# Designs tried in a protein design run: peptides against a protein of PDB entry 4N78. Part 59

Target 1, 186 residues: chain A of PDB entry 4N78
Amino acid sequence: HFQVICRLLGYQGIAVVMEELLKVVKSLLQGTILQYVKTLMEVMPKICRLPRHEYGSPGILEFFHHQLKDIVEYAELKTVCFQNLREVGNAILFCLLIEQSLSLEEVCDLLHAAPFQNILPRVHVKEGERLDAKMKRLESKYAPLHLVPLIERLGTPQQIAIAREGDLLTKERLCCGLSMFEVILT
Target 2, 155 residues: chain B of PDB entry 4N78
Amino acid sequence: MAELQMLLEEEIPGGRRALFDSYTNLERVADYCENNYIQSADKQRALEETKAYTTQSLASVAYLINTLANNVLQMLDIQASQLRRMESSINHISQTVDIHKEKVARREIGILTTNKNTSRTHKIIAPANLERPVRYIRKPIDYTILDDIGHGVKW

## One batch from the design tools (peptide; aimed at target 1 L169 E172, target 2 R106)

Design b2_p23_6_s2 (made by RFdiffusion4, then SolubleMPNN; from b2_p23_6, 10 letters changed)
Fold by OpenDDE base, seed 2:
Structure b2_p23_6_s2 (fold): chain B 186 residues (1-186), chain C 155 residues (1-155), chain A 23 residues (1-23)
Amino acid sequence: as target 1 above (186 residues)
Amino acid sequence: as target 2 above (155 residues)
Amino acid sequence: SMEQQQQQVEEALNILRKLMHLR
């Protein structure tokens, strides 16, 4: 699904969606969640000492339940605050999955374009074969497919310019060094 | 452009008129040949004259048709060339617009990106003091209490 | 023969007539 979304929206559509999600997340964090956090901080026990290990895990849990009773009993926490946190979480996950899907799509595009852009994969060299010789053979094999040189030879000046720009756009992808998700986390 | 105009306005219409005139002339020639053959005492001569006129008429019509056809073909070639040029121009504009749109889109998404931190493999220097792993006896935490909270939206 | 000549004339005339109908 995310792959389809990435294909349909393109860079512009993804940008718009991401921007809107960021706005929503910001609004939730600075608004409702912040208010609940402030309220929770006010009701938080000022002194919460770690109970003695002698009480065992159940006793320790009960101790914390008792200390946090006022927080647990806050009905709005479950209904509103947790819902907002879920929304934030979903937004973050959505952004992550979109970025991952986009990266995969970009990698696929790069791989498909590679033969036309003089990008050759590293070939496994069998023992005894010179890497250089194999690489030269591959270069010679794919040389006629290089788009920009082909257009430079056969095309008009305008076509050459367009081909060069297109080639550049094809090579430059976000997956090569950029992350959207890291921006979302900041 | 001047050549196309000449073809459209002068040569092709002129050729069509010439063919029409040829039709009228052929009718006259046919009538003449028929009458001449009937009235002539020398039928052989009249026949030869008819053959000559027929041959001439055929040659003339063939020439007119050929000339007109060539002019029409030339006109079509010129028009086809013009269309190809227009197509090329449209394609160029379209590609330019597409490239521009893509650049804009990339700028827009670019502002939402940061450089991937190539995690330099910080050698986690293991602290030298191997603190003896305190055998944590994991008592099974009953997580059933949390079952009601995690309605993850199945995407 | 006169008949052969007449046929040839008719053929020639037919060719001319066919040319006239080439519209």
Scores: peptide ipSAE 0.076, ipTM 0.625, DockQ to the pose 0.008
OpenDDE base, seeds 1, 3, 4, 5: peptide ipSAE 0.040, 0.099, 0.096, 0.096; ipTM 0.621, 0.607, 0.625, 0.626; seeds 3, 4, 5 fail the geometry check

Design b2_p23_6_s3 (made by RFdiffusion4, then SolubleMPNN; from b2_p23_6, 9 letters changed; failed a check: too like the target's own chain)
Amino acid sequence: SREEQEKLVQEGLELLAKLMKLR

Design b2_p23_6_s4 (made by RFdiffusion4, then SolubleMPNN; from b2_p23_6, 12 letters changed)
Fold by OpenDDE base, seed 4:
Structure b2_p23_6_s4 (fold): chain B 186 residues (1-186), chain C 155 residues (1-155), chain A 23 residues (1-23)
Amino acid sequence: as target 1 above (186 residues)
Amino acid sequence: as target 2 above (155 residues)
Amino acid sequence: SAEAQQEQVEQALAILSRLMHLR
């Protein structure tokens, strides 16, 4: 699903969606969630010591339940605050999954473009075969697919310029050195 | 352009008119041949004359049709060539706009990114101030970095 | 021919245009 979304939106669409999600997250964190956190801090027990181990797990649980009873019974906490936290969480997860999917798509794009850009795969040398000879054979095999040299030879100056710019955009991908998720976490 | 204009405004209309005129003339020739055959004492001679006129008329019409057809074909070829040139121009503009839009998109998404930590072999320069929007850096990319990732991709 | 060459260039440009976008 995320792969399809990435393909549908493209770089522009993904950027717009990510920006809007960041705005939403920021708004939720600085607004409703912050207010609830402040309120919760005011009602938190000032002194809460770890119960003695002799009370056992059930007794310890009851102790903490009693200490937090007023907070747990606060009806708006479950309805509004936790819902907003879920929204923030979903937005973050969405961004993460989009970035992962985008990276995958970019890798595939690079792989597809490689034969057309004079990028050869790693050569496995068989026994008795010379590496140089194999490389020459591969070069010869893929030579007709090199688009930029073809256009440089046969095209107009304007076409050559377009080809070079397109080639550059094809080679330059985010997955090679950029991360969006780290920005989201800051 | 001048040739196309001549074909459209002079040669093809002229050919069509000539063909129409030939039709009217054929009717006159037919009437003449019929009357000549009826009035002539030498029917064999009249028949031979009719054959000659018929052959000449058919040849003339065939010539006019062929000439007109060739002119129309030439016109279509010129128009096709013009359309191809226009298409090329439109494609050029479209591609230029597309590249520009893509550059803008790349910049826009780029400001939402930070540099990844890469191995020593492929040093990506991190911006000095993380607080500033990271500009998309256009550098030639070594695809060897992707060699380990590509093995699991289903096409 | 010049026309064939131009067609080949246009095809090459079309491929490049496709490759620069996400699949």
Scores: peptide ipSAE 0.461, ipTM 0.769, DockQ to the pose 0.781
OpenDDE base, seeds 1, 2, 3, 5: peptide ipSAE 0.460, 0.456, 0.455, 0.458; ipTM 0.780, 0.776, 0.778, 0.774; seeds 1, 2 fail the geometry check

Design b2_p23_7 (made by RFdiffusion4)
Pose (drawn by RFdiffusion4):
Structure b2_p23_7 (pose): chain A 186 residues (1-186), chain B 155 residues (1-155), chain P 23 residues (1-23)
Amino acid sequence: as target 1 above (186 residues)
Amino acid sequence: as target 2 above (155 residues)
Amino acid sequence: PVHLSTFEVSDEEKEAFLEEFAL
């Protein structure tokens, strides 16, 4: 699903969805969640020690039940507090997961562009063979596929300018050195 | 474009009227052969001149049509090439717009991004100079090696 | 770091974006 969502939205669609999800998270955190946090903070016990081991686990469980009774009995703890938090959590997970799908989408695109952009994988080296001497030979084999230099050789200035721009857009992808989840959290 | 204007404004309309002139001139020439036969004292001579005019009329109508047909074809060939060049230009404009729309989309998501500081190194990196193997040499106990440390006491 | 010009954004626009969604 995320894979399809990434393809259909593109960079502009994903960006606006992320910007809108930030507005939703802001609306919830500075809104209903904040209201209920301030309300439950007063219902909270002003102080609450952690009982020594001596008291034993059963008496510690009884102590926490008593000290946190009002939180346990709060009627809207699930239908409101937990619900709102779940929505914020799902919004964060969407941003993370959608970026991962985008990264997979970009790396596949780059793999298909590599033949037309003079990007060769490491070649096997037998005895008496140097990669330096061999990688250059392989580059000659795929020389007819190097798109930009071919167009600069036979193309019109208009075709050349358009090729340079398109080549730049094809090789520059977010997965090459950029990320978003960090900015989302910040 | 100059050859097209010449075809559209003069050579086609001109060659066309030259055909209409043939329409009117031939009906005159048909009457003249009938009149020249009637006035003719020599019916065989007047028939041979009618035949001459018939053959000449045929050669003329075939020439006028051929000339006009070549012009119409040249016009269509030129117009076909115009569409070929125009499509090429439209495609470049389309590619340019696509590049722009993509730049706008990437600018929009670029706001939500930062550098991912990732690097690549080796599993093990040996030091530039390996530790020298130090030979063992016996030496006596010396109770004076600390005399220079702090407030020593020499003996 | 790899520079990516098509994804480049000014510092002012980033700061303004962070201020807009600041808590």

Design b2_p23_7_s1 (made by RFdiffusion4, then SolubleMPNN; from b2_p23_7, 9 letters changed)
Fold by OpenDDE base, seed 5:
Structure b2_p23_7_s1 (fold): chain B 186 residues (1-186), chain C 155 residues (1-155), chain A 23 residues (1-23)
Amino acid sequence: as target 1 above (186 residues)
Amino acid sequence: as target 2 above (155 residues)
Amino acid sequence: PVYLPSFAVSEEERKKFLEKFAL
């Protein structure tokens, strides 16, 4: 599903969706969640002493559960605040999955374009075959498929310009060194 | 353009008219040949003359048809060439627009991107001294000591 | 750092964007 979404939206559509998601997340964080956090801070016990380690982990947990009982019993936290946090989480996950799907699509595009751009895969040389001979054979095999040189030879100046621009755009992809998710996390 | 216009407005209509006129002339020639054969004392000569006129007339019609057909084919070729040029122009514009849209889209998404931080593989220096797992002696937590502090709501 | 000119954005634009979404 995410792959289909990425294909349909393209770069522009993905950008718009991510920006809108960021706006939604910001709105949730600065609005409802912030308000609940402020309220919780006001209700939090002023003196929360660390229980003596002698009570062990279960005793410490029970102690904190008792101190936070009023907070846990606050019904609005479970219904509204946690739901908003879930929405934020879903938005983040959505962005991650979109980026991953986009990266896969871009890699596929790069792989498909490679034979036409004089990008040859590293051939696994079987034992005993000269790597150089195989590479030369591959180069010779794919040489007629090199689009830019072909168009430069046979095309009009306008076609050559378009081909060069297209080649550049084909070579440059986000997956080559850019991350959107890192921006979302700061 | 001038050649196409000449074909459409002059050559092809002219050829059609010529062919029609030729048909009318053939009818006249046929009538002449029939009358000549009936009136002539030398039937063999009249027949030979009729054959000659018939051959000439058929040759002329064939020539007119061939000329007309070639003009029509030429017209179609010119039109096809014009369409191909138009298609090429449209494709060029379309590709230019698509490239432009792609550039805009890339700038837009680029705002949302940053360089991937290559996390330096911090060599996790495994501490040489395997700290012996301190046997966590689970001392049974006697929770009864806490019973005295809390107002135990006797459920 | 791989430089991708097609995705290059000015630092000013990036700054404006970050300011817009700064919490």
Scores: peptide ipSAE 0.293, ipTM 0.787, DockQ to the pose 0.667
OpenDDE base, seeds 1, 2, 3, 4: peptide ipSAE 0.289, 0.287, 0.282, 0.288; ipTM 0.787, 0.782, 0.782, 0.780

Design b2_p23_7_s2 (made by RFdiffusion4, then SolubleMPNN; from b2_p23_7, 6 letters changed)
Fold by OpenDDE base, seed 4:
Structure b2_p23_7_s2 (fold): chain B 186 residues (1-186), chain C 155 residues (1-155), chain A 23 residues (1-23)
Amino acid sequence: as target 1 above (186 residues)
Amino acid sequence: as target 2 above (155 residues)
Amino acid sequence: PVYLPTFEVSEEEKKEFLEKFAL
């Protein structure tokens, strides 16, 4: 599903969606969630000391439950705040999945373009074959497919410029060194 | 351009008119030959004259058709060449626009990206010996790093 | 002489044309 979304939206569409999601997340975090956090801080016990280890896990839990009774009883926390947190979580997950899907698409594009860009596939050398010889054979095999050199030889200056620019755009992908998800987490 | 214009405005219309005139003239020649044959005391001579006129007429018509056809073909070739040039221009513009749009899109999405922290640990060991022309054996970009990313996404 | 509206094609050119087409 996300792959289809990536294909349909392209870079621009993805950017727009991501920006809007970031706005939504920011709005949720700075608005409702922040307000709830402030409210929770107000109702939070002023002194919540760690219970003695002697109470064991159940006792400690009960202690914290008692200390946080007012918070737990805050009905809006479970309904509105948690819903907003879910929305934030969903947005983050969406961004992650979009980035992953985009990365896959970009990799596929790179792989498809590789024969035309003088990028040789990793050759599994069978036992007894020299890697160098096999690479040379591959180079010779794909040499006629090198688009930029071909256009440089046969094309107009404008075509050459476009070919070079297209080649650059083809090589430069987000997956090569950029992460959107890290930005979302900051 | 001048050649195409001449073909379109002068030569081809002229050739068509010539063919039309030829048709009317052929009728006149036929009538003449018929009358000449009927009126002539020497039927053999009249027949030979008719044959001569027929041959001449056919040759003339064939010439006119051939000339017209060649002019039309030439016109079409010129037009085809113009169309190819136009197509090339349109394609160039289209590609330029597409590249521009792509660049804009990439800038937009790029704002939403940060450089993947390559773990500082791999000090790009600057190859100590600068001197040996490190034949940039373009290590094939190992895309296997991406193999792990693909397995988790249930498509 | 019924002149076919020939572009001034010489009789020689006509003959050559006829010969070319085995007409």
Scores: peptide ipSAE 0.020, ipTM 0.577, DockQ to the pose 0.004
OpenDDE base, seeds 1, 2, 3, 5: peptide ipSAE 0.017, 0.018, 0.017, 0.014; ipTM 0.575, 0.572, 0.568, 0.571; seeds 1, 2, 5 fail the geometry check

Design b2_p23_7_s3 (made by RFdiffusion4, then SolubleMPNN; from b2_p23_7, 10 letters changed)
Fold by OpenDDE base, seed 5:
Structure b2_p23_7_s3 (fold): chain B 186 residues (1-186), chain C 155 residues (1-155), chain A 23 residues (1-23)
Amino acid sequence: as target 1 above (186 residues)
Amino acid sequence: as target 2 above (155 residues)
Amino acid sequence: MKYLPAFAVSEEEREAFLKKFAL
């Protein structure tokens, strides 16, 4: 599904969706969540000392449960605040999955374009074969597919310009060095 | 444009009219030849004349058809050439627009991007001293000690 | 880091964006 979404939206659509999600997240964080956090801070025990280790894990848990009883009993926290946090989490996950899906699409595009751009993979060489000879053979095989040189030879000036620009745009992808998710986490 | 117009308005219609007129003339020639053959005392001569007229008529019609066909083909070639030029122009514009849209889209998404940081794998240094699990002695927790600390907000 | 000019945004625009979404 995310792959289809990426294909449908493209760069522009993804940008718009992510921006809107960021707005939603910001709104949730600065609005409802912040209010609940402030309220929680007010009701937090001012002095919460670590119980003695002699009480053991169950005793320590019971101690904290008792200290936080008022917070746990705050019904709105569970129904509203946690729901909003879930929404934030879902938004973050959505952004992550979109970026991952986009990266996969971009890689596929790069791979599909590679033969037309004189980008050849390193071929596995069997024992006794020279890598250079095999690569040269491969280069010669795909030479007729090199789009930009072909258009430069046969095309109009306008076609050449378009081809060069298209080639550049084809080579440049987000996956080559950019991350959206890192921005979202900041 | 002038050539195409001439073909459409003058040459092709003219050729069609000529061909139609030729049909009418052929009927007249046929009637003449038939009557001439019937009335002629020299049937051989009449036959030879008929052959000559037939050959001439067929040649004329063939010429008219060929001329008309060539004019139609020429017209179609001109039109095809015009369409190809128009298609080329449209494609050029379309590609230019698409490239522009792509550039805009890339700028828009670019705002949302930063350079990938290669996370230095910080070696999580495991703390050396595994604190020995203190044997959990179930001592009854005297909760009365906590009675003085909790200013319970009486809701 | 491979420079991707097609995605290049001015630092000012980036900062403006970050400020817009700064918590």
Scores: peptide ipSAE 0.284, ipTM 0.809, DockQ to the pose 0.576
OpenDDE base, seeds 1, 2, 3, 4: peptide ipSAE 0.280, 0.276, 0.266, 0.277; ipTM 0.806, 0.804, 0.801, 0.801; seed 3 fails the geometry check

Design b2_p23_7_s4 (made by RFdiffusion4, then SolubleMPNN; from b2_p23_7, 9 letters changed)
Fold by OpenDDE base, seed 1:
Structure b2_p23_7_s4 (fold): chain B 186 residues (1-186), chain C 155 residues (1-155), chain A 23 residues (1-23)
Amino acid sequence: as target 1 above (186 residues)
Amino acid sequence: as target 2 above (155 residues)
Amino acid sequence: MKYLPTFAVSEEEKKAFLEKFSL
């Protein structure tokens, strides 16, 4: 699903969706969640001393249940606050999954473009074969597929310009050095 | 441009007119040949003259048709070439627009990005004070302490 | 770190964006 979403939205659509999600998250955090947190802080026991260990686990649990009774019984906390927190969590997860899916798509694009851009994978060398000789053979094999040099030789100036720009855009992908999710987490 | 215009405005219409005129002329030639054959005392001579006119007329028509056909083909070739050029131009514009859109999109998403921090393996700073492992003395949890807490059914 | 100029945004724009979403 996320792969399809990435394909449909593209960079622009993803950017828009992520910005809107960030706005929603900000609104939730600064609005309802903040208000509930403030309210919770007000109702929190000012002095919550650790009960004596002698009360045992049940006694300690009952003690904390009693001290936190007002918080636990706060119905709006369970319905509204937790729902908002869930929405925030879902938004974050959505952003993560979108970035991951986008990265996979970008990697696939890079792999598909590689033969046309003189980007050769590291060849597995069997014992006794020279890596350099294999790479040279591969380079020679794929040399006719180098699109930019081909267009530079045969194309119009306009076509050459487009080819160079296209080549640049093809080579540069977010997965090569940029992260969106790191920005979301800050 | 000038060649196509000449074909469309002069050569092809001219060829069509010439062909039409040739048709009308053929009718006149036929009438002449018929009358000449009827009036001539030498029917064999009149027949040979008719054969000559027929051959000439057919050759003329064939030439006119061939010329017209070639002009039409040439016109179509020029038009096809113009369409290909137009297609190429449209494709160029389309590609330029797409590249521009992509650049805009990249800037928009770029604002949401940061450089991937190579996660330097945070050296697990071993806490300086190794809290002496509190020997977890597994005291057996005496659950009997709970027996007196709550409305336990006194068996 | 590979510099990706096509995604490059000015530090000022990025800062302004982050400020917009700063809590």
Scores: peptide ipSAE 0.301, ipTM 0.806, DockQ to the pose 0.670
OpenDDE base, seeds 2, 3, 4, 5: peptide ipSAE 0.300, 0.301, 0.308, 0.311; ipTM 0.810, 0.808, 0.806, 0.810; seeds 3, 4, 5 fail the geometry check

Design b2_p23_8 (made by RFdiffusion4)
Pose (drawn by RFdiffusion4):
Structure b2_p23_8 (pose): chain A 186 residues (1-186), chain B 155 residues (1-155), chain P 23 residues (1-23)
Amino acid sequence: as target 1 above (186 residues)
Amino acid sequence: as target 2 above (155 residues)
Amino acid sequence: DEVVEEILDKYKERTTLSTFQAP
């Protein structure tokens, strides 16, 4: 699903959705969640020590039950507090997962662009062979496929300018050195 | 474009009217052969001149049509090439717009991004100078090696 | 997988990522 969502939305669609999800998270954190956090903070026990081991675990469980009774009995703890938090969590997970799908989408695009952009994989080296001497030979084999230099050789200035731009857009992808989840959290 | 204007404004309309002139001039020439036969004292001579005019009328109508047909074809060939160049120009404009729309979309997501500081190194990196193997040499105990440290006491 | 990493590293070396920058 995320893979399809990335393809259909593109960069502009994903960006707007992320910007809008930030507005939703802001609305919830500064809104209903904040109201209920302030309210439950008062219902909270002003102080709460961690009992020594001596008291034993069953006596510690009893102590936490009494000290947190008002939290445990709070009627809207699930239907509201947990629900709102779940929505915020899902919004964060969407941003993370959608970025991962976009990374996969971009890397595949780049793999198909490599033959037309003079990008060769490492080649096997036998005895008496140097990669320096061989990679250059392989580059000659795929020389007719190098798109930008071919158009600069036979193309019109208009075709050349358009080729340079398209070649730039093809080789520059987010997965080459950019990320978003960090900015989302910040 | 100059050859097209010449075809559209003069040579086609002109060659076309020259055809209409043939329409009117031939009906005169048909009457003249009839009259020249009637006035003719020599019926055989007047028939041979009618034949001459018939053959000439045929050669003329075939020439006028051929000339006009070549002009119409040249006009269509030129117009076909115009559409070929126009499509090429429209395609470049389309590619340019697509590049622009993509730049706008990438600028929009670029706001939500930062550098991912990732690097690549080796599993093991040996030091530039490996530790020299130090030979063992026996030396006596010396109770003076600390005399220079702090407030020493020499003996 | 190794080939994909090598190809991606070459894109990383070649890219300035200027199309994601604001004017």

Design b2_p23_8_s1 (made by RFdiffusion4, then SolubleMPNN; from b2_p23_8, 11 letters changed)
Fold by OpenDDE base, seed 1:
Structure b2_p23_8_s1 (fold): chain B 186 residues (1-186), chain C 155 residues (1-155), chain A 23 residues (1-23)
Amino acid sequence: as target 1 above (186 residues)
Amino acid sequence: as target 2 above (155 residues)
Amino acid sequence: SADVEEILEQYRERSDLSVFKLP
């Protein structure tokens, strides 16, 4: 599903969605969640002494339940605050999944483009074969597929310009060194 | 452009008019031949004259049709070439616009990105053992695991 | 696969990411 979404939205659509999600997350964090956190801090017991070990596990649990009773019984915490936290979580997960899906798509594009852009995998040389000879053979095999040089030779000036721009856009991808998710985490 | 204009405005209309005039003239020639045959005492001579006129008339019509057909074909070829050039121009513009849109989109999304902390990927020493290409069975990521997380937006 | 990673690394090395940067 996310792959389809990424394909449908493209970079522009993804950017718009991500921007809006970031705004929503920021609004939730700075607004409602912050208010709830402040309220919770105010109602937190100032002195939470560790109960004596003599009370046993049930007694200790009861003690903490009593000390946190006001927090646990805070109805708005269970409803509105948790909902907002879920929304934030969902937004973060959504961003992560979109980025992952986009990255996969970009990787696939790069892999498909590689032979046309003179990017070749290193050939595993079997014992006795010269690495250089195999690499040269591979380069020679794919040389006719180099798109930009081909168009530079056969194309019009306008076609050459478009081909160069297209080549640039093909090779420059977010997965090459950029992350959106890291921005969300900062 | 001048050639196409000449074909459209002069040669083809002129050829059509010539063909029409030839048709009218053929009717007159036919009437003449019929009357000549009836009035002539020498029927054999009249018949030979009719054959000669018929052959000449058919040859002239065939020439006019062929000339007109060639002019029409030439016109169509020129028009086809013009359409191809126009198509090429449109495609060029379309591609330029698409590239521009893509650049704008990339700048827009770029604002939302930061540099990846390249963890020094340890030189993955290619394990000497060619692990059998594990058929990356892309296990479909079962996103249903996320169905239990959050309020049921039924996608 | 190792080949995929190598290809990606080559793209990374050649990429300046200029298309994503605001002039």
Scores: peptide ipSAE 0.411, ipTM 0.776, DockQ to the pose 0.655
OpenDDE base, seeds 2, 3, 4, 5: peptide ipSAE 0.407, 0.401, 0.410, 0.408; ipTM 0.776, 0.770, 0.776, 0.780; seeds 3, 4 fail the geometry check

